# Ledger of designs, part 35: peptides against a protein of PDB entry 4Z5W

Target 1, 305 residues: chain A of PDB entry 4Z5W
Amino acid sequence: IPDVFLELNKLWYFSAQSNLFNGEMPRSLSNSRSISLLSLRNNTLSGQIYLNCSAMTNLTSLDLASNSFSGSIPSNLPNCLRLKTINFAKIKFIAQIPESFKNFQSLTSLSFSNSSIQNISSALEILQHCQNLKTLVLTLNFQKEELPSVPSLQFKNLKVLIIASCQLRGTVPQWLSNSPSLQLLDLSWNQLSGTIPPWLGSLNSLFYLDLSNNTFIGEIPHSLTSLQSLVSKENAVEEPSPDFPFFKKKNTNAGGLQYNQPSSFPPMIDLSYNSLNGSIWPEFGDLRQLHVLNLKNNNLSGNIP

## One batch from the design tools (peptide; aimed at target 1 D186 G256)

Design b2_p17_6_s1 (made by RFdiffusion4, then SolubleMPNN; from b2_p17_6 with A5S S6T D12N T14V)
Fold by OpenDDE base, seed 2:
Structure b2_p17_6_s1 (fold): chain B 305 residues (1-305), chain A 17 residues (1-17)
Amino acid sequence: as target 1 above (305 residues)
Amino acid sequence: SVNTSTYITTDNPVPPG
């Protein structure tokens, strides 16, 4: 990418995703005063990620996912006072989330999917201080770590939490009950154990629940039949979605199905591939908005309602 | 049986181009 962005003093949006760009990010781009949205996703860009936050006063969205960047996570990003959305998926950092992210008050959406992030306990401890954080995607990180269950963890405004395919140990953490606005939860493809907690059914906005491919035991909580978002059409005010797409991926190297917004996911309860027992509650029939109920590969018995 | 369950990511596995 040519280093010509100083001349583009009115550039508001720059998207050069899914090209063959290589080398480093242009220095003039890292100093752009005008740019609001920057997407360089799915290229072969390399080097250290550096943004001059003092210059980039209009930066609101940053997508650098699926590049060959190296080095540390930029600790100065919280100084980008308007920066809301960050997609750093598939950048091999081999790092922890910087402590400075405690001060990242502008942050609304963050993805580190498949970025070799380490120390989930530290990550969650830091990110809970991001008061405006609504979307958090940490899929394919923290391999074989323990999902912290510290009740003091609080993500008050969290709407989307995805921590899938981490081989995480532990249980469904109680601190998620402190996120009453949670709409989408994906904890699939972990090694989570214990019972599915009944308080999940109290998350009135929860329309997408994936707990598949874990080691959960016991009965399906009856409270899941009372998920309000699945009983009635809540006019989910389409809050501004993150500026990055989601991909529903099989445990294969194949491409995932793209979803541009969390609201585009079909309402779902997936509890498949666990060790759940007992009956399927007839009251699942009350979930009139539910599109997908996946209970396969469990130890369930009785009648199918 | 092949485990057909999915997970969500923002990792785009599609190569550039």
Scores: peptide ipSAE 0.508, ipTM 0.859, DockQ to the pose 0.892
OpenDDE base, seeds 1, 3, 4, 5: peptide ipSAE 0.474, 0.066, 0.498, 0.505; ipTM 0.854, 0.690, 0.854, 0.858

Design b2_p17_6_s2 (made by RFdiffusion4, then SolubleMPNN; from b2_p17_6 with A5S S6T D12S T14V)
Fold by OpenDDE base, seed 5:
Structure b2_p17_6_s2 (fold): chain B 305 residues (1-305), chain A 17 residues (1-17)
Amino acid sequence: as target 1 above (305 residues)
Amino acid sequence: SVNTSTYITTDSPVPPG
């Protein structure tokens, strides 16, 4: 990428995704005062990620996913006072989230999918201080770690939480009950155990629940038949979507279906591939907004309602 | 058929070169 961005003093949006750009990010780009949205996703850019946050006062969205960047996560990003959305998926950091992210008050959407992030306990302890954080995607990290269950963790404004395919041990963490605005939860493809907690049915905005491919036991909580978002069509205020797409992928990591917004996911309860027992509650028939109910490959018995 | 053996990520598929 040429170092010519000083001359582009009116450039608001720069998208150069899915090209063959290599080398480092040009210095003039890292110092741009005009750029609001920057996407360099799916290139071969390398070196350390550096942004001059004192210069980049208009930066609101950063997508650097699927590049060959190296080194630590840039600790100065919280100084970019308008930066809301970060996509760092498929950048192999082999690092922890920096402590400075405790001060990242502008942050609304963060993805580290498949970025070799380590120490889930530290990550969640840091990110809980991001008061405006609504979307958090941590899929394909923290391999074989334990999902922390510390009740003091609080994500008050969290709407989308995805921590799939991490081989995480532990239980469904009670601190999620402190996230009453949660709309989408994906904890699939882990090694989570215990029972599915009844308090999940109290999350009135939860329309998408994926707990599939875990080791859950016991009965399906009856409270799931009363999920308010699935009983009645709430006028979900279309909140601004993250500036990065989501992908629903098979475990084989082969190509996935693209979803541009979390609201584009069909309303779903997926509890498949567990060790759940008991009956299917007839009251699942009350969930008039539910598109997908997947209970396959469990130990359920009785009549199908 | 609803693909039920899936998880969500933002790891975009690399376009086939």
Scores: peptide ipSAE 0.488, ipTM 0.844, DockQ to the pose 0.518
OpenDDE base, seeds 1, 2, 3, 4: peptide ipSAE 0.477, 0.486, 0.467, 0.488; ipTM 0.849, 0.854, 0.844, 0.850

Design b2_p17_6_s3 (made by RFdiffusion4, then SolubleMPNN; from b2_p17_6, 5 letters changed)
Fold by OpenDDE base, seed 5:
Structure b2_p17_6_s3 (fold): chain B 305 residues (1-305), chain A 17 residues (1-17)
Amino acid sequence: as target 1 above (305 residues)
Amino acid sequence: SVNTSTFITTDNPVPPG
């Protein structure tokens, strides 16, 4: 990428995704005063990620996913006072989230999918201080770690939480009950155990629940038949979606179905591939907005209602 | 039986170009 961005003093949006760009980010781009949206996703860019946050006063969205960047996560990003959306998916950091992210008040959407992030406990302890954080995607990290269950963790404004395919141990964490605005939860493809907690049915905005491919036991909580978002169509105020797409995948390295916003996911309860027992509650028939109910590969018995 | 369950991520392994 040429170092010509100083001359582009009116450039608001720069998208150069899915090209063959290599080398480092040009210094003039890292110092752009005009740029708001920067997407360089799916290139071969390398070196350390550096942004001059004192210069980049208009930066609101950063997509650097699927590049060959190296080194630590840049600790100065919280100084980019308007930066809301970060996509760092598929960058091999082999690092922890910086402590400076405790001060990242502008942050609304963060993805580290498949970025070799380590220490889930530290990550969640840091990110809980991001008061405006609504979307958090941590899929394909923290391999074989334990999902922390510390009740003091608080994500008050969290709407989308995805921590799939991490081989995480533990139980469904009680601190999620402190996230009453949660709309989408994906904890699939882990090693989570215990029972599915009844308080999940109290999350009135929850329309998408994926707990598939875990080791859950016991009965399906009857409270899931009373999920308000699935009983009645709330006029969900279309909140601004993150500036990065989501992908629903069968395998880690396979192509996925693209979803441009969380609201594009079909309303779903997926509890498949667990060790759940008991009956299917007939009151699942009250969930008039439910598109997908997947209970396959469990130990369920009785009549299908 | 083939496990057909899916998960959500934000990385897509599409090659550049």
Scores: peptide ipSAE 0.525, ipTM 0.865, DockQ to the pose 0.882
OpenDDE base, seeds 1, 2, 3, 4: peptide ipSAE 0.525, 0.520, 0.507, 0.518; ipTM 0.864, 0.861, 0.855, 0.857

Design b2_p17_6_s4 (made by RFdiffusion4, then SolubleMPNN; from b2_p17_6, 7 letters changed)
Fold by OpenDDE base, seed 1:
Structure b2_p17_6_s4 (fold): chain B 305 residues (1-305), chain A 17 residues (1-17)
Amino acid sequence: as target 1 above (305 residues)
Amino acid sequence: SINTSTYLTTDNPVKPG
């Protein structure tokens, strides 16, 4: 990418995604005062990520996903006082979340999907201080770590939480009950154990639940038949709209289905590929908004209602 | 049996090229 952004003093939106750009990010771009939205995703950009936050006072959205960047996560990003959305998916950091992210009050949407992030305990302890954080995607990180169950963890404004395919151990953490606005939860493809907690059914905005491919035992909690968002349409919850797309991926090298907004996901309960027992509750019939109920490959018995 | 369960991610599944 040429170093010409000093001349582009009115540039508000720059998207150069899905090209063949290589080399480092131009210094003039990392010092742009005008840019609000920057997307360079799906290129071959390299070097360290550096942004001059004192200069980039208008930066609101940053998408650098699927590049060949190296080095540490930029610890100065919280100094970008208007930065709301960050997509750092598929950047091989091999790092922990910086402690400075405790001060990241502008942050609303964060993705580190498949970015070799380490220490989930530290990551969640840091990110809980981001009071405006609504969307958190941490898929394909923290391999074989333990999902912390510390009750003091609090994500008050969290609407979308995705921590899939991490081989995480532990149980469904009770601290998630402190996120009453949670709309989407994906903890699939882990090694989570124990029972599915009944308090999940108290999350009145939860329309998408994926706990598939874990080691959950016991009965399906009856409280899931009373998920208010799946019973009635009237809970028009404000949709989280991160500037980055989501992909529904199979455990194959095949491309995933793209979803531009979380609201585009069909309302779903997926508990497949666990060790759940007992019956299917007939009250699942009350979930009139439910599009997908997947209970495949469990130890369920009795009649299908 | 092939596990047909899916998960959500934000990483681009297809590299251009």
Scores: peptide ipSAE 0.503, ipTM 0.857, DockQ to the pose 0.821
OpenDDE base, seeds 2, 3, 4, 5: peptide ipSAE 0.495, 0.487, 0.486, 0.498; ipTM 0.850, 0.848, 0.848, 0.854

Design b2_p17_7 (made by RFdiffusion4)
Pose (drawn by RFdiffusion4):
Structure b2_p17_7 (pose): chain A 291 residues (1-233, 242-249, 256-305), chain P 17 residues (1-17)
Amino acid sequence: IPDVFLELNKLWYFSAQSNLFNGEMPRSLSNSRSISLLSLRNNTLSGQIYLNCSAMTNLTSLDLASNSFSGSIPSNLPNCLRLKTINFAKIKFIAQIPESFKNFQSLTSLSFSNSSIQNISSALEILQHCQNLKTLVLTLNFQKEELPSVPSLQFKNLKVLIIASCQLRGTVPQWLSNSPSLQLLDLSWNQLSGTIPPWLGSLNSLFYLDLSNNTFIGEIPHSLTSLQSLVSKPDFPFFKKGLQYNQPSSFPPMIDLSYNSLNGSIWPEFGDLRQLHVLNLKNNNLSGNIP
Amino acid sequence: SSTAEFLSTNDSTTNLV
């Protein structure tokens, strides 16, 4: 990509995604005062990611995903004070999230999916301090690590939480109850154990729950039949393993408890869930009748 | 043709959930 961005001082939107571009991002792009939306994803771009945050005061959305970059996660990113969305998926950082990210107060959306992020314990202790974070995708990282149960963790305005296919040990942590506005929860494809916490039924905005492919035991909590959003009625897309979904509400309401060791019966009170589109209880130890 | 197929496959594996 040519180094001409000093000359293009009115450029607020640049999208070069899904091309064959290689090499580093030109330094002038890293210094662009006018750039707001930048999408370079799905190229062969490489090198240490460098962004001058004193210079790029208009940067609001950054998508460098699916590229050949290496090095660390830039620690100066919280200083890009208008940056609201970062898609860093499929960049092999082989690294931890910098502590400075606890100061990233403009951040509302973050994806490190399949990015070789280590130490979920430190990553979550840091990111809970980003007060405006509404969506977090940590899928395909933290391989075989433990999902922390430390009760001090609070993600208050969190709407979307996805940490799948990490083979995570531990249970569904209770601190998730500190995210009362949670819409979409995906903990699938992990090694999670224990029982399914009844407090999940207390999440009034939750419409999509994917607990599939874990080691969960015990009963289906009765509170799931009283889930409010299941009983009664911005750009950074998601893919389901790939089928594209543009926003969290593009996912039809779902309960997927499949591929676990769950026992007991199916509650008749599930009939109360009139807004439920998908109920997947396959590959469990469930017994009794079908209500 | 092969480049278009490659880029389309790559795009479909970005930001998996």

Design b2_p17_7_s1 (made by RFdiffusion4, then SolubleMPNN; from b2_p17_7, 12 letters changed)
Fold by OpenDDE base, seed 1:
Structure b2_p17_7_s1 (fold): chain B 305 residues (1-305), chain A 17 residues (1-17)
Amino acid sequence: as target 1 above (305 residues)
Amino acid sequence: SELEELLKERELNSNLI
């Protein structure tokens, strides 16, 4: 990418995603006073990520995902006082979340999906201080760590939490009950154990639940049949989506489905590939908004209602 | 094209749900 962004003093939006750009980010780009939205996703850019937050006073969205960047997570990003959305998916940092992210009050949406992030306990302890954080994607990190169950963890404004494919140990953490606005929870493809907690059915905004491919035991909690978002349409809260897309991997050979907004996800309960027992509750018939109920590969018995 | 497929595959593994 050429070092010409000093001349582009009115450039507000720069999208160069899904190209073959290589080398480092030009210094003029890292010092742009005009840019609000920056997307360089899905290139071959390299070097260390550096942004001059003192210069980049208009930066609101940063998408650097799927690049060959190296080094540490930029600890100065909280100094970008307008920065709301960060997509750092598929950047191999091999790092912990910087302690400075406790001060990241502008942050609304964060992805570190498949970014070799370590220490989930520290990451969640830091990120709980981001009072405006609504979307958190941590898929394919923290390999074989334990999901912290510390009841003091609080994500009060969290709407989307995805921590899939981490081989995480532990149970469904009680601190998630402190997130009453949660709309989407994905904890799939872990080593989570115990029972599915009944308090999940009290999350009145929860329309997408994936607990598939874990080691959950016991019965399906009857409270899941009373999820208000799946009973009635009235709770379809159109809230600001992250500026980055989500991808659901379908079957092995077909390209994943792109979802531009969490609200575009099909209303779903996936409890497949566990050790759940007991019956399917007839009251699942009350979930008139449910598109997908996946209970396959469990120890369920009785009649199908 | 092979390039479009490669670019698509690379993108599909970002923000997996």
Scores: peptide ipSAE 0.270, ipTM 0.858, DockQ to the pose 0.808
OpenDDE base, seeds 2, 3, 4, 5: peptide ipSAE 0.252, 0.056, 0.235, 0.241; ipTM 0.838, 0.673, 0.838, 0.835

Design b2_p17_7_s2 (made by RFdiffusion4, then SolubleMPNN; from b2_p17_7, 11 letters changed)
Fold by OpenDDE base, seed 4:
Structure b2_p17_7_s2 (fold): chain B 305 residues (1-305), chain A 17 residues (1-17)
Amino acid sequence: as target 1 above (305 residues)
Amino acid sequence: SSIEEELKKRELNSNLI
């Protein structure tokens, strides 16, 4: 990428994703006063990520995902006072979340999917201080760690939480009950155990629940039949989505489905590939907004209602 | 093109959920 961004003093949006750009980010780009949205996703960019937050006063969205960047997560990003959305998916940091992110009050959406992030306990302890955090994607990190169940963790404004494919141990954490605005929860492809907690059915905005491919036991909580977002259409709060797409793999060999917005996800309950027992509640018939009910590969019995 | 298919395949794996 050429070092010409000083001359481009009116450049507000720079979209250069899905190209063959190599080398480092040019210094003039890291010092751009005009850029609000920066996307360099899916290139071959290298070196360390550095942004001059004192210069980049208009930066609101940063997408650097799927590049060959190295080193630590930039600890100065909280100084970018307007920065809301960060996509760092598939950057191999081999790092922990910086302690400075406790001060990241502008942050609304964060993805570290498949970024070799370590220490989930520290990550969640830090990120809970981000009072405006609505979307958090941590998939394919924290391999074989324990999902912290510390009741003091509080993500008050969290709407989307995705921590899939981490081989995480533990249970569904009680601190998620402190997130009453939660719309999408994915904890699939872990080693989570215990029972599915009944308080999940109290999350009135929860329209997408994926707990598939875990080691959950016991009955399906009857409270899931009363998920208000799946009973009535009136509670679907269309909120501003992150400036980055989501990719769901259906099959190991199939191309991922792209979802540009969390609202583009089908209303779903996936409890498949667990050790759940008991019956299917007839009151699942009350979930008039439900598109996908996946209960396959469990120990369920009785009649199908 | 082979490059376009590769870029598309990389993108489909950029932000996995």
Scores: peptide ipSAE 0.323, ipTM 0.896, DockQ to the pose 0.897
OpenDDE base, seeds 1, 2, 3, 5: peptide ipSAE 0.185, 0.264, 0.196, 0.190; ipTM 0.777, 0.812, 0.776, 0.808

Design b2_p17_7_s4 (made by RFdiffusion4, then SolubleMPNN; from b2_p17_7, 13 letters changed)
Fold by OpenDDE base, seed 5:
Structure b2_p17_7_s4 (fold): chain B 305 residues (1-305), chain A 17 residues (1-17)
Amino acid sequence: as target 1 above (305 residues)
Amino acid sequence: DELKKLLEEKASNSNLI
């Protein structure tokens, strides 16, 4: 990428995604006072990620996903006082979340998916201080770690949590009950155990629940038949979606379904591929907004209602 | 194996597949 951004003093949006750009980010780009939205996703960019946050006073969105960047996660990003959305998916950091992210009050949406992030306990302890954090994607990190259940963890404004395919051990963590605005939870493809907690049914905004491919036991909590967002069509306040898309692939040979916002996901309960027992509750018939109920590959018995 | 790839894609937020 050429070093010409100093002259581009009115450039608000720069999208150069899905090209063949290599080398480092140009210094003039890292010092741009005008850029609000920066996307360099899906290139071969390399070197250290550096942004001059004192210069980049208009930066609101940063997408650097699927690049060959190396070194540390930029610890100075919290100094970018307007930076709301970060997509660092598929950047192999081999790192922990920086302690400086405790001060990241502008942060609303973060993805580190498949970024070789380590220490889930430290990551969650840091990120809980991001009071405006609504979307957190941490899938394909923390391999074989334990999902912390520390009740002091508090994500008050969290709407979307995706921590799939980490081989995480532990249980559904009680600290998630401190997130009453949670709309989407994906903890699928881990090694989570124990029972599905009844307090999940108290998350009145929860319309998408994926607990599939774990080692959950016991009965399906009856409280899941009372999920208010699935009983009634609440006018969900259209809050601004993260500037990065969500993907859900149905099969390995099918294209990934792109969802531009969390509200575009079909209302779903997926408890498939567990060791759940007991009956299917007839009161699942009260979930008039539910599009997908997936209970396959369990130990369920009795009548199908 | 198949579903590890499915999740690699879910996760990446970056693959226009």
Scores: peptide ipSAE 0.038, ipTM 0.733, DockQ to the pose 0.134
OpenDDE base, seeds 1, 2, 3, 4: peptide ipSAE 0.016, 0.033, 0.031, 0.032; ipTM 0.557, 0.721, 0.575, 0.720; seeds 1, 2, 3 fail the geometry check

Design b2_p17_8 (made by RFdiffusion4)
Pose (drawn by RFdiffusion4):
Structure b2_p17_8 (pose): chain A 291 residues (1-233, 242-249, 256-305), chain P 17 residues (1-17)
Amino acid sequence: IPDVFLELNKLWYFSAQSNLFNGEMPRSLSNSRSISLLSLRNNTLSGQIYLNCSAMTNLTSLDLASNSFSGSIPSNLPNCLRLKTINFAKIKFIAQIPESFKNFQSLTSLSFSNSSIQNISSALEILQHCQNLKTLVLTLNFQKEELPSVPSLQFKNLKVLIIASCQLRGTVPQWLSNSPSLQLLDLSWNQLSGTIPPWLGSLNSLFYLDLSNNTFIGEIPHSLTSLQSLVSKPDFPFFKKGLQYNQPSSFPPMIDLSYNSLNGSIWPEFGDLRQLHVLNLKNNNLSGNIP
Amino acid sequence: SRTPPSTELGGGITTTD
């Protein structure tokens, strides 16, 4: 990508995604005062990611995903004070999230999916301090680590939480109850154990729950039949494993408890869930009748 | 018969194809 971005001082939108571009991002792009939307995803771009946050005061959305970059996660990123969305997926950082991210108050959306992020314990202790974070994708990181049960964790405005295929040990942590506005929860494809917490049925905005492919035991909590959003009625897309979904509401309402060790019966009160599109209880130890 | 949970990586929701 040519180094001509000092000359293009009115450029607020640049998208070069899904091409064959390689090499580093030109430094002038890293200094662009006018750039607002930048998408370089799906190229062969490489090197340490450098962004001058004193210079890029208009940067609002950054998508460098699925590229050949290496080095660390830039620690100066919280200083890009208009940056609201970062898609850093499929960049092999082999690193932890910098502590400075506790100060990233403009951040509303973050994806480190499949990015070789280590230490979910430290990563979540840091990111809970980003008060405007509404969506977090940590899928395919933290391999075989423990999902922290530390009760001090609070993600208050969190709408979307996805940490799948990390083979996480531990239970569904109670501190998730501190995210009362949660819409979409995906903990699938992990090593999670214990029982399914009844408090999940207390999440009034939750419409999509993927607990599939875990080691969960015990009963289906009765509170799931009273889930409010299941009973009654921005750009950074998601892929399901790939089928594209543009926003969280693109996912039809779902309960997927499949591939666990759940026991007991199916509650008749599930009939109260009139807005439920998908109910997947396959590959469990469930017994009794079908209501 | 019941099928145990998969131990392979790659499923779930991601932000890339």

Design b2_p17_8_s1 (made by RFdiffusion4, then SolubleMPNN; from b2_p17_8 with R2I T14H T16V D17E)
Fold by OpenDDE base, seed 1:
Structure b2_p17_8_s1 (fold): chain B 305 residues (1-305), chain A 17 residues (1-17)
Amino acid sequence: as target 1 above (305 residues)
Amino acid sequence: SITPPSTELGGGIHTVE
């Protein structure tokens, strides 16, 4: 990418996604005063990620996903006082989240999907201090770690939590009950155990629940039949979506389906590929907004309602 | 004992193809 961004003093949006750009990010780009939205996703950019946050005073969105960047996660990003959205998916950091992210008050949406992030306990302990954090995607990290259950963890404004395909051990953590605004939870493809907690049914905004491909036991909590967002068409407050798309693979060999917003996901309960027992509650019929109920590959018995 | 299917790394939602 040429080092010409000093001349582009009115450049608000720069998108260079899905090109063949290589080398380092231009210094003039890292110092741009005008850029609000920067996307360099799906290139071959390399070197260390550096942003001059004191210069980049208008930066609100950063997408560097699917690049060959190396080194540490930039610890100075919290100094970008307007930076709301970060996508660092597929950047192989082999690192922990920086302690400086405790001060990241502008942060609303963060993805480290498949970024070789380590220490989930430290990551969640740090990120709980981000008071404006609404979307957190940590899929394909923390391999075989334990999902912390520390009740002091608080994500009060969290709307979307995705921690799939980490082979995480532990149970569904009680601290998620402190996230009453949670709309989407994906903990699929882990080694989570124990019972599904009844308090999940108290998350009145929860329209998408994926607990599939775990080791959950016991009965399906009856409280899931009373998920208010699935009973009634409450006006889903169109909260500003993250500036990055979501992808879900249906099958290993299929291309991912793209979802531009969390609200584009079908209302779903997926509890498939567990060791759940007992009956299917007939009161699942009260979930008039539910599009997908997936209970396959469990130990369920009795009548299908 | 239903062996849980081998955790095929790559299920769930992510933010990149």
Scores: peptide ipSAE 0.461, ipTM 0.796, DockQ to the pose 0.698
OpenDDE base, seeds 2, 3, 4, 5: peptide ipSAE 0.433, 0.430, 0.437, 0.422; ipTM 0.772, 0.773, 0.774, 0.771

Design b2_p17_8_s2 (made by RFdiffusion4, then SolubleMPNN; from b2_p17_8 with R2V T14H T16V D17E)
Fold by OpenDDE base, seed 1:
Parts: structure tokens; C-alpha cells; sequence
Structure b2_p17_8_s2 (fold): chain B 305 residues (1-305), chain A 17 residues (1-17)
């Protein structure tokens, strides 16, 4: 990418995604005062990520996903006072979340999917201080770590939590009950155990639940038949979606479906590929907004209602 | 026989193409 961004003093949006750009990010780009949205996703950019947050006063969205960046996660990003959305997916940091992210009050949406992030306990302990954090994607990190169950963890404004394909151990953490605005939960493709907790059915905004491909046991909580967002047509308040797309994989195959917004996901309960027993509750018939009920590959018995 | 849960990586939602 040419180092000409000093001359582009009116450049508000720069998207150069899905190109063949290599080398380092231009210094003039890292110092741009005009850029609000920067997307360099799916290139071969390398070196250390450096952004001059004191210069980049208009930066609101940063997508650097699927690049060959190396080194540490930029600890100065919380100084970008307008920065709301960050996509660092597929950047191999081999790092922990910086402690400075405790101060990241502008942050609304964060993805580190497949970024070799380590220490989920520290990551969640840090990120709980991000009071405006609504979307958190941590898929393909924390390999074989334990999902912390510390009840003091609080993500009060969290709407989308995705921590899939981490081989995480532990149980569904009770601290999620402190997120009453949660709309989408994906904990699929882990090694989570125990029972599915009944308090999940109290998350009145939860329209998408994926607990598939875990080691859950016991009965399906009857409270899941009372998920209000799936019973009533009440307007899912379309809050501003992250400036990055989501991709759903149903298996290890490369092909995923793209979803531009979390609201574009079909209303779903996926409990497939567990060790759940008991009956299918007839009251799943009350979930008039439910598009997908996936209970396959469990130990369920009785009648299909 | 119930097929055991897949412990393979790569399922779920992510933000990568």
C-alpha cells in the first residue's frame, strides 16, 4: 500500500479488503486524522500493528483480519477514543489480551477469532471492564483451557458472545446470567460438561443458542421453552451491528455461511452432539419464532411432540 | 448407538472468511 494517506485529508472510509497487499501498513495511514473506517481484511500485510491513536482521532472501525501481522496486540488501542469495532480475526498474536483494554470504554465489538489468544480467564477479567462491549468473538482461541465460572464476571451490555471451537473445559458459566441483554450465545465445539443450566431460559432476549458439540448431560431445561424472544414477535431492537461479518461453520469444512448482522441468524436452539437425555418438551411448540431446533445426536427418548 | 460429540475444531461462528 503506498504511503500517500497524508494527502488524503478527507478520506473517511478506506476499504482495501480481499486484495494482494503485502508489507507493512503505511505510516501515513497509521497517522490519518480523517479515516473513520479502516478495513484491510484478507491481505498479506505483515509487521507489527501500530496505530497512532493521538492522530487517528476519527477512527471508529478497524478491520485487520486475515493478515500476516505479528508481535503483540497493540496496547495503545484504548487511546483511540472513538474506536468501537475491532476485527483482529486470524492474526496470529500468540498473546494475552493487554491489561490496557480495561480502559477501552469506546469498544462495542471485538473479534479475536482464530488469533492464538491465550488465557481466557485474564481475557474475560479484562474485557468485563469494557462497559460498552456488546459483541465479543473469541472462537478458535484458548485451546483446552477452562472456561472461568467466576460469578463476579459481569458483561452487563453483552448481546453477542461467541466462544466456539476452543476445546474449553468447564460448565456453562453462571456469570452469563449477569448479561440480561444477551441475544446470541455460541459455545459450540468445546468440551463443556455438566447440565445445561435452567437460568438460560431467563435470558429473555436470547434468540440464538448454540451449545452443540459439547459433553452436556442431563435433561434439556424446560425453561428453554419459555425464551421470550422465541415466544413473542417483540421487535428485536436492531442495534447497530458490528462493522464485520460473521461466518457460521456447521463442521470442519472450509465453507461457511456469511451473516452481515447478528439479527440475520435464524432464531435457533442447537443442542446437537451432546449426551442429553429425557424427553423433548411439548412446550417447544410455544416457541413460535423458532426456526431451527437441533437436538440430533443425543440420548433423548420418548415421543416427538 | 449415539454418535459421540465431535471434539473437532472449526465449527461455530467466527469472523473470518
Amino acid sequence: as target 1 above (305 residues)
Amino acid sequence: SVTPPSTELGGGIHTVE
Scores: peptide ipSAE 0.463, ipTM 0.809, DockQ to the pose 0.885
OpenDDE base, seeds 2, 3, 4, 5: peptide ipSAE 0.453, 0.419, 0.452, 0.459; ipTM 0.796, 0.767, 0.796, 0.801

